# Designs tried in a protein design run: peptides against a protein of PDB entry 1BH9. Part 35

Target 1, 89 residues: chain A of PDB entry 1BH9
Amino acid sequence: FSEEQLNRYEMYRRSAFPKAAIKRLIQSITGTSVSQNVVIAMSGISKVFVGEVVEEALDVCEKWGEMPPLQPKHMREAVRRLKSKGQIP

## One batch from the design tools (peptide; made by RFdiffusion4, then SolubleMPNN)

Design b2_p8_3_s3 (from b2_p8_3 with E1S E7T)
Fold by OpenDDE base, seed 5:
Structure b2_p8_3_s3 (fold): chain B 89 residues (1-89), chain A 8 residues (1-8)
Amino acid sequence: as target 1 above (89 residues)
Amino acid sequence: SVVEAFTP
């Protein structure tokens, strides 16, 4: 890893969704209370999902012959590609 | 994969 790549990895590794915020969000959708395990699971899945989208966006950026930082256009294209691949709904 | 993208 370059220093920049390492820094990105460190930021990702240290990132976490606040449990209370995730709990509130889920409950706003389900209309019922959710367990701590559901919050943990959803937080983990969400973190992985963000990582996968960012990875795809980095690939898009590279394939377009562009340099970091990622721009909104890379993120939008990443989501389109992941949808086309059936990796996300 | 996340592992590939974030592998030091």
Scores: peptide ipSAE 0.060, ipTM 0.688, DockQ to the pose 0.124
Fold by OpenDDE base, seed 4:
Parts: C-alpha cells; structure tokens; sequence
Structure b2_p8_3_s3 (fold): chain B 89 residues (1-89), chain A 8 residues (1-8)
C-alpha cells in the first residue's frame, strides 16, 4: 500500500452503511419486514462486496498504467474480471 | 491488496 491507498482503506474500514437505509432497501425488495440480524449480515456482505470491486478496480487502473481517481471504465472492467474469476455472479 | 496491509 502507498500511503494514499492505506488512507483510502482506513476510510473504507471505518465506513458503514446506515442500518435504516439498508433495512428500507431490503424491505422494498422483499415486501416484508426483516430482522436486525439480517440487516447486519447484509450490510457486512455489501461492504465486503464494495471493497472487493474497488480493490479490483484499483488493480485494473494500475495495470493500465493509470492513476486514481477511479473512473467508470475501471469499475466496469473490475466487474468483468471478478465475474470471469467467479468471485461475483 | 488488503492482504498486503497485514504483511510484515
């Protein structure tokens, strides 16, 4: 990690999805109420997913000889690669 | 990578 990358990671690590927002989102999809534990679990999974996508996108950016900030093209390529690796559906 | 952060 560069210092900048480490700082970015720290910001990510300290971040969290608002529980109420996640709850509302899930319930908008399921059509029924969800427990606090479900919200916690989904929040955790979502954070990990975002982290993996961003990390892959940073790798793409580096491999293309480019520097942050990430652009949409990096994110698209990251998703493509993660799918190819079977890491995401 | 995240793993790099834990490499001594």
Amino acid sequence: as target 1 above (89 residues)
Amino acid sequence: SVVEAFTP
Scores: peptide ipSAE 0.055, ipTM 0.699, DockQ to the pose 0.081
Fold by OpenDDE base, seed 1:
Structure b2_p8_3_s3 (fold): chain B 89 residues (1-89), chain A 8 residues (1-8)
Amino acid sequence: as target 1 above (89 residues)
Amino acid sequence: SVVEAFTP
């Protein structure tokens, strides 16, 4: 990590999804109430997922010989690569 | 990966 990358990672690490928003989102999909532990678990999984996609996108950007900021094309390619690796559905 | 980590 460069210092800038480390700083961005620290900001990511300290970030959190609002619990109420996540709870509402899950409930809107499931149609039923969910426990606090489910909200916490899903929030954590979602955060890790976002991190993995961003990391892959940064790798794509670098491999393409491009510089940040990340663009939609990097994110799309990252998702494609992660799917091909079986790392996401 | 997320999928691997949560696959039984």
Scores: peptide ipSAE 0.042, ipTM 0.641, DockQ to the pose 0.046
Fold by OpenDDE base, seed 3:
Structure b2_p8_3_s3 (fold): chain B 89 residues (1-89), chain A 8 residues (1-8)
Amino acid sequence: as target 1 above (89 residues)
Amino acid sequence: SVVEAFTP
């Protein structure tokens, strides 16, 4: 692994969605109160989802012969590719 | 996957 990869991993590992914000967001969608465990589970799933999208976007960026930072075009292409692979709905 | 992407 490269130092850059290690740095990305460390930042990703340490990152977390604020529980209160996630709770409010879920409740705004469901219209009902949610438990702490639901917030934890949804936060974890969301973090994995974001990680997979960013991973794909970095791959797109590299395959296009470009360098970070990621641009909207990389993110849009990443989502398209993940959908075509059936990896996201 | 995320695990694969961050594997050293």
Scores: peptide ipSAE 0.033, ipTM 0.602, DockQ to the pose 0.117

Design b2_p8_3_s4 (from b2_p8_3 with E1S E7L)
Fold by OpenDDE base, seed 4:
Structure b2_p8_3_s4 (fold): chain B 89 residues (1-89), chain A 8 residues (1-8)
Amino acid sequence: as target 1 above (89 residues)
Amino acid sequence: SVVEAFLP
């Protein structure tokens, strides 16, 4: 990692979804209460998912000969590519 | 990917 990359990674590593918000979101979908462990697991999966999408978007940005910061077009293309790879539905 | 592992 460059210093900049390391800093971004550290910010990502330290980031977290608010537990209450995740709980509310899940419950709004399931219609039932969820355990703390479910919230923790879903939060972790969601964080990894965001990281993978962002990583793909950075790759898109580079492949297009562009430089960060990421733009909505990079995120949209990243999702398309991940779908094509079967990595997301 | 981790996401793939959790997809049906």
Scores: peptide ipSAE 0.041, ipTM 0.663, DockQ to the pose 0.050
Fold by OpenDDE base, seed 2:
Structure b2_p8_3_s4 (fold): chain B 89 residues (1-89), chain A 8 residues (1-8)
Amino acid sequence: as target 1 above (89 residues)
Amino acid sequence: SVVEAFLP
């Protein structure tokens, strides 16, 4: 791996959704207050989900013979592929 | 995996 790739991964690894924002979002959907543990769990799952979509998009970009940065078309295709694989609804 | 996406 390159130092740049490592740095990107570290930035991803260190990133996190703001707890307050996630809490508000969940509560807006559920219509009721949620515990901190639910917020933590959903934040983690969401981060993994984003990572998986980005990974698929990078694969799409590469398979199309293109170079980063990712474009909307890569993200759309990634989601389509993940849906077709049953990885996401 | 996500880690693989950022590795060479």
Scores: peptide ipSAE 0.035, ipTM 0.644, DockQ to the pose 0.143; fails the geometry check
Fold by OpenDDE base, seed 5:
Structure b2_p8_3_s4 (fold): chain B 89 residues (1-89), chain A 8 residues (1-8)
Amino acid sequence: as target 1 above (89 residues)
Amino acid sequence: SVVEAFLP
């Protein structure tokens, strides 16, 4: 792989949702406080989910014969396709 | 995979 590809992956790998924000979001849904470990786990899952959506969106963009950058329409279509495939609820 | 999306 190229240095550029590795750099992009590293930026993705180093990215994270703010713990406090995730905690607040979870608590707004569950109605109760959650542990730090739950926040960490959910943050990780959310990051993977974003990655999966982006991957699907890149596939959509390519299948539509379009060029980068990704547009909102690609992201929306990606979510739709992932739902239809049963990969996300 | 997610990793593959960032690799050539």
Scores: peptide ipSAE 0.037, ipTM 0.644, DockQ to the pose 0.146
Fold by OpenDDE base, seed 3:
Structure b2_p8_3_s4 (fold): chain B 89 residues (1-89), chain A 8 residues (1-8)
Amino acid sequence: as target 1 above (89 residues)
Amino acid sequence: SVVEAFLP
């Protein structure tokens, strides 16, 4: 793969949701305090989830004969397709 | 996979 591809992958690999924001979000849903390990686990799962949605959206964009950047319509279609496939709730 | 999203 090209240097450009590697750079994009490395940026994704090193990216992370801010722990404090994730902790607050989880606690707003559960109504209770959560441990650091829960925040780490949920952050990881969330990153994978976002990656899967983006991957599907890029596929949608390509199948529609369009080029990035992704638009809301691609993201909405991606979510619909993933739900249809049973890959996300 | 997510890695594939960064490939053409």
Scores: peptide ipSAE 0.038, ipTM 0.674, DockQ to the pose 0.200

Design b2_p8_4_s1 (from b2_p8_4, 3 letters changed)
Fold by OpenDDE base, seed 4:
Structure b2_p8_4_s1 (fold): chain B 89 residues (1-89), chain A 8 residues (1-8)
Amino acid sequence: as target 1 above (89 residues)
Amino acid sequence: NVVAAFTP
């Protein structure tokens, strides 16, 4: 595990959706103000969901005999496959 | 490995 790989992992681990943007999105759906704890929980779940889609997109990229970086076509195919498997709505 | 996904 190189220092560069560690740095990339740390950046991914520390990455998060902006709290204000998540709060606004939830409030747009619910029609009511939400607590900070709801914003934190939804931000965490959203990051996990993005991670799962990216892992499926890596599997797509590999199965197509292609190399990283991931392209929009891999992400679109990943979402299609996860929907087809019933793993996402 | 999510980190490898965006490594050129």
Scores: peptide ipSAE 0.031, ipTM 0.652, DockQ to the pose 0.218
Fold by OpenDDE base, seed 1:
Structure b2_p8_4_s1 (fold): chain B 89 residues (1-89), chain A 8 residues (1-8)
Amino acid sequence: as target 1 above (89 residues)
Amino acid sequence: NVVAAFTP
């Protein structure tokens, strides 16, 4: 893949959700305390999910004959397509 | 698949 794609992947790979923020978010939804392992697991799943949405958005951008950077329209269409495919609820 | 999208 291109150097630009490699750079984007490296930035994605090095990115992480702040554990404290994820913990607080989960706790705000569940109303209960969560273990560190749950925070790690949910952070990992969330990162994969973000990557899948971005991947689909890049595919949308390409299929529309457009070039990066990704725009909000690509992200919206990506979510629509992933829902249509049953890949996200 | 994120891994597949970023395979060289």
Scores: peptide ipSAE 0.036, ipTM 0.577, DockQ to the pose 0.114
Fold by OpenDDE base, seed 3:
Structure b2_p8_4_s1 (fold): chain B 89 residues (1-89), chain A 8 residues (1-8)
Amino acid sequence: as target 1 above (89 residues)
Amino acid sequence: NVVAAFTP
């Protein structure tokens, strides 16, 4: 990929959700304490999910003949497309 | 998918 894509990949790779924030979020939904392994697993799944949405949004942006940065319209269209493909609920 | 999106 291009230097710009490499930079994006590096930023994505280095990004992480704060464990304490994810733990609190899960506990707010489940009503019970969760293990460190559950926090790690959910953090990983969430990062993959965000990556897939951003990937689709970049494809939308390109297909519309537009340039980054991504706008809310690209994100909304990405979610619509992923739903239509059955890739997200 | 994410892996494909970040393939050099």
Scores: peptide ipSAE 0.038, ipTM 0.601, DockQ to the pose 0.116; fails the geometry check
Fold by OpenDDE base, seed 2:
Structure b2_p8_4_s1 (fold): chain B 89 residues (1-89), chain A 8 residues (1-8)
Amino acid sequence: as target 1 above (89 residues)
Amino acid sequence: NVVAAFTP
């Protein structure tokens, strides 16, 4: 990696979803209480998912011959491509 | 692969 890529990875690695917010969100969908382990698992999966969307958006940006930072158009295209690949519903 | 995107 470039130093910039490493810095972006470090920021991603250090980022976390607020546990209380994730717990409330899951509970609003399920109508039931969820364990701390479920919140941890869902937070981890969600972080990986966000990373995959950002990775696809970077690939879109590169394929369009554009430079970072990522724009909303790259994120929208990434989601379309991931849907077409069957990686997201 | 997120890990591959983050390989230096």
Scores: peptide ipSAE 0.034, ipTM 0.584, DockQ to the pose 0.117; fails the geometry check

Design b2_p8_4_s2 (from b2_p8_4, 3 letters changed)
Fold by OpenDDE base, seed 3:
Structure b2_p8_4_s2 (fold): chain B 89 residues (1-89), chain A 8 residues (1-8)
Amino acid sequence: as target 1 above (89 residues)
Amino acid sequence: NVVKAFTP
């Protein structure tokens, strides 16, 4: 790994959804307040989910012989494939 | 693999 690659990974690793936004989103669905731990857990799960979709989309893009940036068609195909594989509901 | 996703 180059220093640049490590830096990009570290930036991803340190990135997170804003807690307040996640809290509000969950509460809009549940209709009740949620704990800080729930917000942390859901934020982490969401980050992993996004990562998995992006990874699949990059694979789609590559398999189609295309180059970034990712387009909506790559994202849609990625989701379709992940659902087909049972990796996402 | 998050490394693959964010270190292209």
Scores: peptide ipSAE 0.074, ipTM 0.746, DockQ to the pose 0.251
Fold by OpenDDE base, seed 1:
Structure b2_p8_4_s2 (fold): chain B 89 residues (1-89), chain A 8 residues (1-8)
Amino acid sequence: as target 1 above (89 residues)
Amino acid sequence: NVVKAFTP
């Protein structure tokens, strides 16, 4: 990997959803309070999920013979494919 | 692989 590639990955790795926002979102769905550990776990899973969707979208883009940046159509197709593969509900 | 997504 180039230094630039590593830097991009590090930026992603260090990124995080605001805990308060995640907590609020979860609680709005569940209707009950959640622990800090649940917030941390769900934040991590969500971050990985985003990465997996982006990866699939990049694959779609490439398979369609197109070049980045990713467009909404790539993201939509990625989600469709991931569902078809049973990788997401 | 998330690494692949952000390190093309």
Scores: peptide ipSAE 0.077, ipTM 0.751, DockQ to the pose 0.237; fails the geometry check
Fold by OpenDDE base, seed 2:
Parts: structure tokens; C-alpha cells; sequence
Structure b2_p8_4_s2 (fold): chain B 89 residues (1-89), chain A 8 residues (1-8)
């Protein structure tokens, strides 16, 4: 990867969901308080999930012979494909 | 692969 590519990836790696917001979201769903470890775990898998969806969307964009930036149609198709593959419910 | 997703 180029320096720019690496830098962009590092920006992704360093990014994080706000813990307080994630905690509130989880608690709104569970109806009970959750531990910090649960927040960390859920934040982590959510971040990976976003990455996987974006990757699939980029693949869709490429397969359609189109160029970035990603458009909503790529994201929608990515989700459909991931569902078809059983990677997401 | 998240590396692919976030590398131009």
C-alpha cells in the first residue's frame, strides 16, 4: 500500500464509536444496563461489520464498472449480497 | 477484509 493508503487505513483503525452513545443504544434495546466490556465488544463487531459492508459495496461498484465514491445503490446491493451469502441476517 | 475497504 502507498503511504496514503496506509494512512487512510490507520484513520479507520483509530476511529471508534462514541462509547456513551453505543452504551445508550444497547441499553435501549436490552432494557437493562450493560458492562463496559459489552460496549467494547459491540463497538468492535460493529466497526468490523461496517468495514465488511463497505468492502462488499466497493466490490459491487467495481463489478458494475463504476468508480468511487460509493453511492447508496452500491450500499443497498452490498447488503443484499451479504444477506444472500448468509453473512448478515 | 477491512484493509481493502479502507485503502484506496
Amino acid sequence: as target 1 above (89 residues)
Amino acid sequence: NVVKAFTP
Scores: peptide ipSAE 0.090, ipTM 0.760, DockQ to the pose 0.249
Fold by OpenDDE base, seed 4:
Structure b2_p8_4_s2 (fold): chain B 89 residues (1-89), chain A 8 residues (1-8)
Amino acid sequence: as target 1 above (89 residues)
Amino acid sequence: NVVKAFTP
């Protein structure tokens, strides 16, 4: 990796969803309190999900002959493709 | 590969 590549990836690695916000969101859906472990697990899964969608969106952007930054249309198409592949629900 | 997504 170049220094720039490493820096970009490290920023992603260090990023995290606010625990309190995730906890509140889950609880709003489940109707009951959730453990810290559930919050941690869901936060991790969500982070990976975001990464996979972004990767697919970059592929879409490239395949369409377009240049970054990613636009909403790339993200929507990425989700469609991932669903079609059975990679996301 | 999440590395690919954030390392252009």
Scores: peptide ipSAE 0.080, ipTM 0.758, DockQ to the pose 0.237

Design b2_p8_4_s4 (from b2_p8_4, 3 letters changed)
Fold by OpenDDE base, seed 5:
Structure b2_p8_4_s4 (fold): chain B 89 residues (1-89), chain A 8 residues (1-8)
Amino acid sequence: as target 1 above (89 residues)
Amino acid sequence: NVVKAFLP
């Protein structure tokens, strides 16, 4: 990989959701307090989910004969396709 | 995969 490719992946790798924000979000849904382990798990799953959506969006962009950067329309279509494939709820 | 998603 090029240095640029490595740097982009490294930025993703280093990215993290603020724990407090995730905790508050989960608690707003569950109505009860959650442990740090739940926050960590959900943060990890969410990060992977973002990656999967982006991957699908890039595929959409390519299939539409378009070039990056990704646009909202690619992201929306990606979600639709992932839902249709049963890969996301 | 996730790695590929963030590569140009």
Scores: peptide ipSAE 0.057, ipTM 0.730, DockQ to the pose 0.238
Fold by OpenDDE base, seed 4:
Structure b2_p8_4_s4 (fold): chain B 89 residues (1-89), chain A 8 residues (1-8)
Amino acid sequence: as target 1 above (89 residues)
Amino acid sequence: NVVKAFLP
Protein backbone atom coordinates (compact mmCIF):
# COMPACT_ATOMS: atom_id res chain seq x y z
CA PHE B 1 0.00 0.00 0.00
CA SER B 2 1.04 3.56 -0.61
CA GLU B 3 1.21 5.90 2.34
CA GLU B 4 -1.96 7.55 1.07
CA GLN B 5 -3.83 4.25 0.86
CA LEU B 6 -2.68 3.23 4.31
CA ASN B 7 -3.65 6.55 5.81
CA ARG B 8 -7.11 6.39 4.24
CA TYR B 9 -7.72 2.90 5.58
CA GLU B 10 -6.39 3.82 9.01
CA MET B 11 -8.75 6.77 9.18
CA TYR B 12 -11.64 4.40 8.50
CA ARG B 13 -10.32 1.80 10.95
CA ARG B 14 -10.02 4.34 13.74
CA SER B 15 -13.32 6.05 13.02
CA ALA B 16 -16.33 5.49 15.25
CA PHE B 17 -19.83 6.84 15.68
CA PRO B 18 -20.27 9.00 18.78
CA LYS B 19 -21.68 6.70 21.46
CA ALA B 20 -23.99 9.28 22.99
CA ALA B 21 -25.49 10.18 19.62
CA ILE B 22 -26.05 6.54 18.68
CA LYS B 23 -27.61 5.82 22.05
CA ARG B 24 -30.02 8.73 21.66
CA LEU B 25 -30.89 7.69 18.13
CA ILE B 26 -31.65 4.09 19.09
CA GLN B 27 -33.71 5.18 22.07
CA SER B 28 -35.70 7.59 19.92
CA ILE B 29 -36.65 4.65 17.70
CA THR B 30 -37.21 1.94 20.30
CA GLY B 31 -38.82 4.14 22.92
CA THR B 32 -36.77 2.44 25.64
CA SER B 33 -33.29 2.73 27.12
CA VAL B 34 -30.48 0.64 25.67
CA SER B 35 -27.35 -0.78 27.25
CA GLN B 36 -23.80 0.23 26.48
CA ASN B 37 -23.22 -3.13 24.80
CA VAL B 38 -26.11 -2.52 22.42
CA VAL B 39 -24.62 0.86 21.49
CA ILE B 40 -21.22 -0.72 20.89
CA ALA B 41 -22.68 -3.52 18.78
CA MET B 42 -24.86 -1.21 16.72
CA SER B 43 -21.97 1.19 16.15
CA GLY B 44 -19.78 -1.64 14.90
CA ILE B 45 -22.47 -3.02 12.62
CA SER B 46 -23.11 0.45 11.23
CA LYS B 47 -19.43 0.99 10.50
CA VAL B 48 -19.21 -2.29 8.60
CA PHE B 49 -22.41 -1.45 6.76
CA VAL B 50 -20.97 1.86 5.57
CA GLY B 51 -17.88 0.09 4.28
CA GLU B 52 -19.92 -2.49 2.39
CA VAL B 53 -22.16 0.13 0.80
CA VAL B 54 -19.15 2.18 -0.29
CA GLU B 55 -17.53 -0.90 -1.82
CA GLU B 56 -20.67 -1.72 -3.78
CA ALA B 57 -21.06 1.91 -4.85
CA LEU B 58 -17.50 1.97 -6.20
CA ASP B 59 -18.28 -1.18 -8.18
CA VAL B 60 -21.38 0.50 -9.57
CA CYS B 61 -19.40 3.59 -10.49
CA GLU B 62 -16.83 1.50 -12.34
CA LYS B 63 -19.44 -0.61 -14.12
CA TRP B 64 -21.13 2.54 -15.35
CA GLY B 65 -17.82 3.74 -16.77
CA GLU B 66 -17.65 6.64 -14.36
CA MET B 67 -14.99 7.88 -11.95
CA PRO B 68 -15.07 8.98 -8.31
CA PRO B 69 -16.14 10.87 -6.36
CA LEU B 70 -19.22 8.80 -5.66
CA GLN B 71 -22.55 10.44 -6.39
CA PRO B 72 -25.96 9.84 -4.83
CA LYS B 73 -27.00 7.75 -7.83
CA HIS B 74 -24.15 5.30 -7.14
CA MET B 75 -25.18 4.99 -3.51
CA ARG B 76 -28.83 4.36 -4.41
CA GLU B 77 -27.90 1.71 -6.95
CA ALA B 78 -25.51 0.11 -4.47
CA VAL B 79 -28.27 -0.25 -1.90
CA ARG B 80 -30.59 -1.72 -4.53
CA ARG B 81 -27.98 -4.29 -5.54
CA LEU B 82 -27.17 -5.23 -1.96
CA LYS B 83 -30.86 -5.79 -1.29
CA SER B 84 -31.15 -7.90 -4.42
CA LYS B 85 -28.21 -10.02 -3.28
CA GLY B 86 -29.76 -10.42 0.15
CA GLN B 87 -26.80 -8.75 1.81
CA ILE B 88 -28.98 -6.12 3.43
CA PRO B 89 -32.69 -6.24 4.29
CA ASN A 1 -14.09 -6.44 1.73
CA VAL A 2 -14.23 -3.10 3.50
CA VAL A 3 -10.51 -2.61 2.93
CA LYS A 4 -11.12 -2.62 -0.81
CA ALA A 5 -13.64 0.19 -0.43
CA PHE A 6 -10.98 2.56 0.83
CA LEU A 7 -8.12 1.45 -1.41
CA PRO A 8 -8.43 2.88 -4.95
Scores: peptide ipSAE 0.056, ipTM 0.730, DockQ to the pose 0.213
Fold by OpenDDE base, seed 2:
Structure b2_p8_4_s4 (fold): chain B 89 residues (1-89), chain A 8 residues (1-8)
Amino acid sequence: as target 1 above (89 residues)
Amino acid sequence: NVVKAFLP
């Protein structure tokens, strides 16, 4: 990995969803208060999910012979492919 | 994997 790549990865690794926002979001869906552990778990799963979508989008971008930054079309295609692969609903 | 995603 280049230093730049490592730095980007570290930025991602250190990033986190705001707990309060995630808590509110979950509670808006469930209609019930959720524990801190649920918030942490859901935040982690969401972060991994974002990473997987971005990875797929980068693959799409490369396969189309294009260069970053990622565009909405790459993200949309990534989601379609992940759905096709059964990786997301 | 997520590592690959952010390894440009």
Scores: peptide ipSAE 0.079, ipTM 0.755, DockQ to the pose 0.235; fails the geometry check
Fold by OpenDDE base, seed 3:
Structure b2_p8_4_s4 (fold): chain B 89 residues (1-89), chain A 8 residues (1-8)
Amino acid sequence: as target 1 above (89 residues)
Amino acid sequence: NVVKAFLP
């Protein structure tokens, strides 16, 4: 891998949703407080989910013969495809 | 995979 690729990977690896925001979001849905471990787990799952959607959207963009940046139409199509494949609910 | 998503 190039240095640039490694740098992008490191940025991705180190990226995370703000814990406080995730905690508040979960609590708004559940109606109860959640542990730090739940926040960590949910944050990780969410990060992977976003990655999977972005990957599919990039594939859509490429298959349509288009170039980045990704547009809303790519994201919407990606979600439809992932749902159809049963890869996301 | 997620690596592919962030390393286009």
Scores: peptide ipSAE 0.060, ipTM 0.738, DockQ to the pose 0.249

Design b2_p8_5_s1 (from b2_p8_5, 4 letters changed)
Fold by OpenDDE base, seed 1:
Structure b2_p8_5_s1 (fold): chain B 89 residues (1-89), chain A 8 residues (1-8)
Amino acid sequence: as target 1 above (89 residues)
Amino acid sequence: SVVEAYLP
């Protein structure tokens, strides 16, 4: 644990997608209205998903012997690896 | 996981 790690955690914890945007996106996909609780739940799950992708991308970057910031190639490789591992569909 | 990586 470090102060820097704590700061990153707090920033991540406090981050969130705008409710209205998430609601519109979900409704665009489902074709029906969704409750506020569904929006909240999906927002949280989405944040976790983004975090997992970024985490994998950082791991890819490190394994390739490269340094941040992340590049598109790291993100694409991360998604491929997560799919290969069955962690994302 | 993200939680494990970021938790103090």
Scores: peptide ipSAE 0.028, ipTM 0.582, DockQ to the pose 0.118
Fold by OpenDDE base, seed 5:
Structure b2_p8_5_s1 (fold): chain B 89 residues (1-89), chain A 8 residues (1-8)
Amino acid sequence: as target 1 above (89 residues)
Amino acid sequence: SVVEAYLP
């Protein structure tokens, strides 16, 4: 890894979703209360998902001959590509 | 969405 890549990974590693916010979001979708374990599991899955999307977006940025930082257009294209690959439902 | 994919 370059120093920049390492720094980005460290920021990602140290980041965390607020549990209360995740709980509220899940409950807004399910319409019912969720357990603490569900919040923990979903938080973990969400963090991994964000990492995968960002990784794809960096690939998009590179393939377009552009340099970081990532822009919304890279994120949108990343999601399209992940869907095309069947990695996002 | 991720929530729809992984939650029942």
Scores: peptide ipSAE 0.045, ipTM 0.687, DockQ to the pose 0.045
Fold by OpenDDE base, seed 4:
Structure b2_p8_5_s1 (fold): chain B 89 residues (1-89), chain A 8 residues (1-8)
Amino acid sequence: as target 1 above (89 residues)
Amino acid sequence: SVVEAYLP
């Protein structure tokens, strides 16, 4: 990692979704209560998802000859590319 | 990827 990459990774690593919010969201979808392990697993998966999308968006931004901060157009293009690659549904 | 495995 470059220093900049490491810094971004550390910020990502330190970030977390609030457990209560994730639990409420899942329960609103499933209609039933979920275990702590489900919340932990879903939180982790969600974090990975966000990380992958943001990373792709940064690549998009760079490929377009633009500079951060990321804009909605970068995020939309990132999702499109990840879908094209079969990395997200 | 983890994402493709768990997302519908």
Scores: peptide ipSAE 0.044, ipTM 0.675, DockQ to the pose 0.054
Fold by OpenDDE base, seed 3:
Structure b2_p8_5_s1 (fold): chain B 89 residues (1-89), chain A 8 residues (1-8)
Amino acid sequence: as target 1 above (89 residues)
Amino acid sequence: SVVEAYLP
């Protein structure tokens, strides 16, 4: 691994969604209150999901012979590929 | 969607 790759991993590892924001977002969708455990679980799932999409998008970018920063076209293609593989619903 | 799959 490169220093840049390690730095990206560390930034990802240390990143977290604010609990209050996630709680409000979930409640706006469900129309009901949610427990702290639901917020924790959804925060974790969301972080993993974002990580998987970004990883796929970086792969797309590389395969297209392009360099970061990621562009919307990379993100859209990543989502299409992950859906095609059945890795995301 | 992810939301529909994981939300209770």
Scores: peptide ipSAE 0.050, ipTM 0.685, DockQ to the pose 0.043

Design b2_p8_5_s2 (from b2_p8_5, 4 letters changed)
Fold by OpenDDE base, seed 5:
Structure b2_p8_5_s2 (fold): chain B 89 residues (1-89), chain A 8 residues (1-8)
Amino acid sequence: as target 1 above (89 residues)
Amino acid sequence: SVVQAFLP
């Protein structure tokens, strides 16, 4: 990696969803309390999901012959493609 | 992969 690439990866690696916010969000959906382990698991899955969507969006950007930065249209198309592939609901 | 997402 270049220094810039490494820095971007480090920013991702160090990022975390606020536990309290994730807990509240999950509980708003489930209608019941959730354990700390559920919050940790869901936070991890969500982080991986974001990474996979960004990866697909970068692929879309490249396939359209465009250059970064990513735009909302790339993100929307990425989600469509991931759904079509059955990789996300 | 997660790493690939951050490549230009």
Scores: peptide ipSAE 0.032, ipTM 0.662, DockQ to the pose 0.260
Fold by OpenDDE base, seed 2:
Structure b2_p8_5_s2 (fold): chain B 89 residues (1-89), chain A 8 residues (1-8)
Amino acid sequence: as target 1 above (89 residues)
Amino acid sequence: SVVQAFLP
C-alpha cells in the first residue's frame, strides 16, 4: 500500500458522525427519545454502510477503467449493484 | 472489506 492510501484509511477509521446529529435524526424517525447506546450503534452501522458503499464505488471506478476521485456516477452504480446483490434494501 | 478499499 501507499502511505496515502493508509492515511485515507486512517482518516476514515478515525472519522465519526456527530452524536447529537445522529440522535436528532433517529428521534425524528422514531418519534421518541433514544439511548446513547442506540446512537453509538447506529453511528457505527452507518459508518460501516458508508464504507461498504465506497468500497463498491471504488470497484466500479476501477472496473470502468477510471481513476479516483469517485464521481456521482460511481456512487449511483455502487448503490445499484449493492441493491441487486441484496446487500442493501 | 472496507480495509481493502483503501489498501492494496
Scores: peptide ipSAE 0.036, ipTM 0.653, DockQ to the pose 0.160
Fold by OpenDDE base, seed 1:
Structure b2_p8_5_s2 (fold): chain B 89 residues (1-89), chain A 8 residues (1-8)
Amino acid sequence: as target 1 above (89 residues)
Amino acid sequence: SVVQAFLP
């Protein structure tokens, strides 16, 4: 592993969505209050989801013979592919 | 995995 790769992963690992913002977002959708545990769980799932999209986008970038940084086109294609694979709705 | 996105 390169030091840069480790640093990037560590930054991702330590990142977190603001709890209040996530709570507000969920409640805006559900129309009801949610518990702290639900916020924590949904935050974790969302973080994993972001990681999976980024992983797919990096794969797209590589398969297209391009180099990082990722561009919007890579992200859009990643989402399309994940949908096609049935990995996201 | 998410780890694979950043690490070899």
Scores: peptide ipSAE 0.045, ipTM 0.685, DockQ to the pose 0.167
Fold by OpenDDE base, seed 4:
Structure b2_p8_5_s2 (fold): chain B 89 residues (1-89), chain A 8 residues (1-8)
Amino acid sequence: as target 1 above (89 residues)
Amino acid sequence: SVVQAFLP
């Protein structure tokens, strides 16, 4: 990692979804209460998912001969590619 | 992919 890349990774690593918000979101979908463990698990999966999408978007940006910051077009293309790879539905 | 492992 460059220093900049390391800093971005550290910020990502330290980031977290607010538990209350995740809980509310899940419950809005399921219509039932969820346990703390479910919230923790879903938060972790969501964080990993965001990381993978961003990583793919950075790869797209590079392949297009562009430099960060990421733009919406990179994110859209990343999602397309991940779908094509069967990594997301 | 971790995401793949948790998706149906």
Scores: peptide ipSAE 0.040, ipTM 0.668, DockQ to the pose 0.051

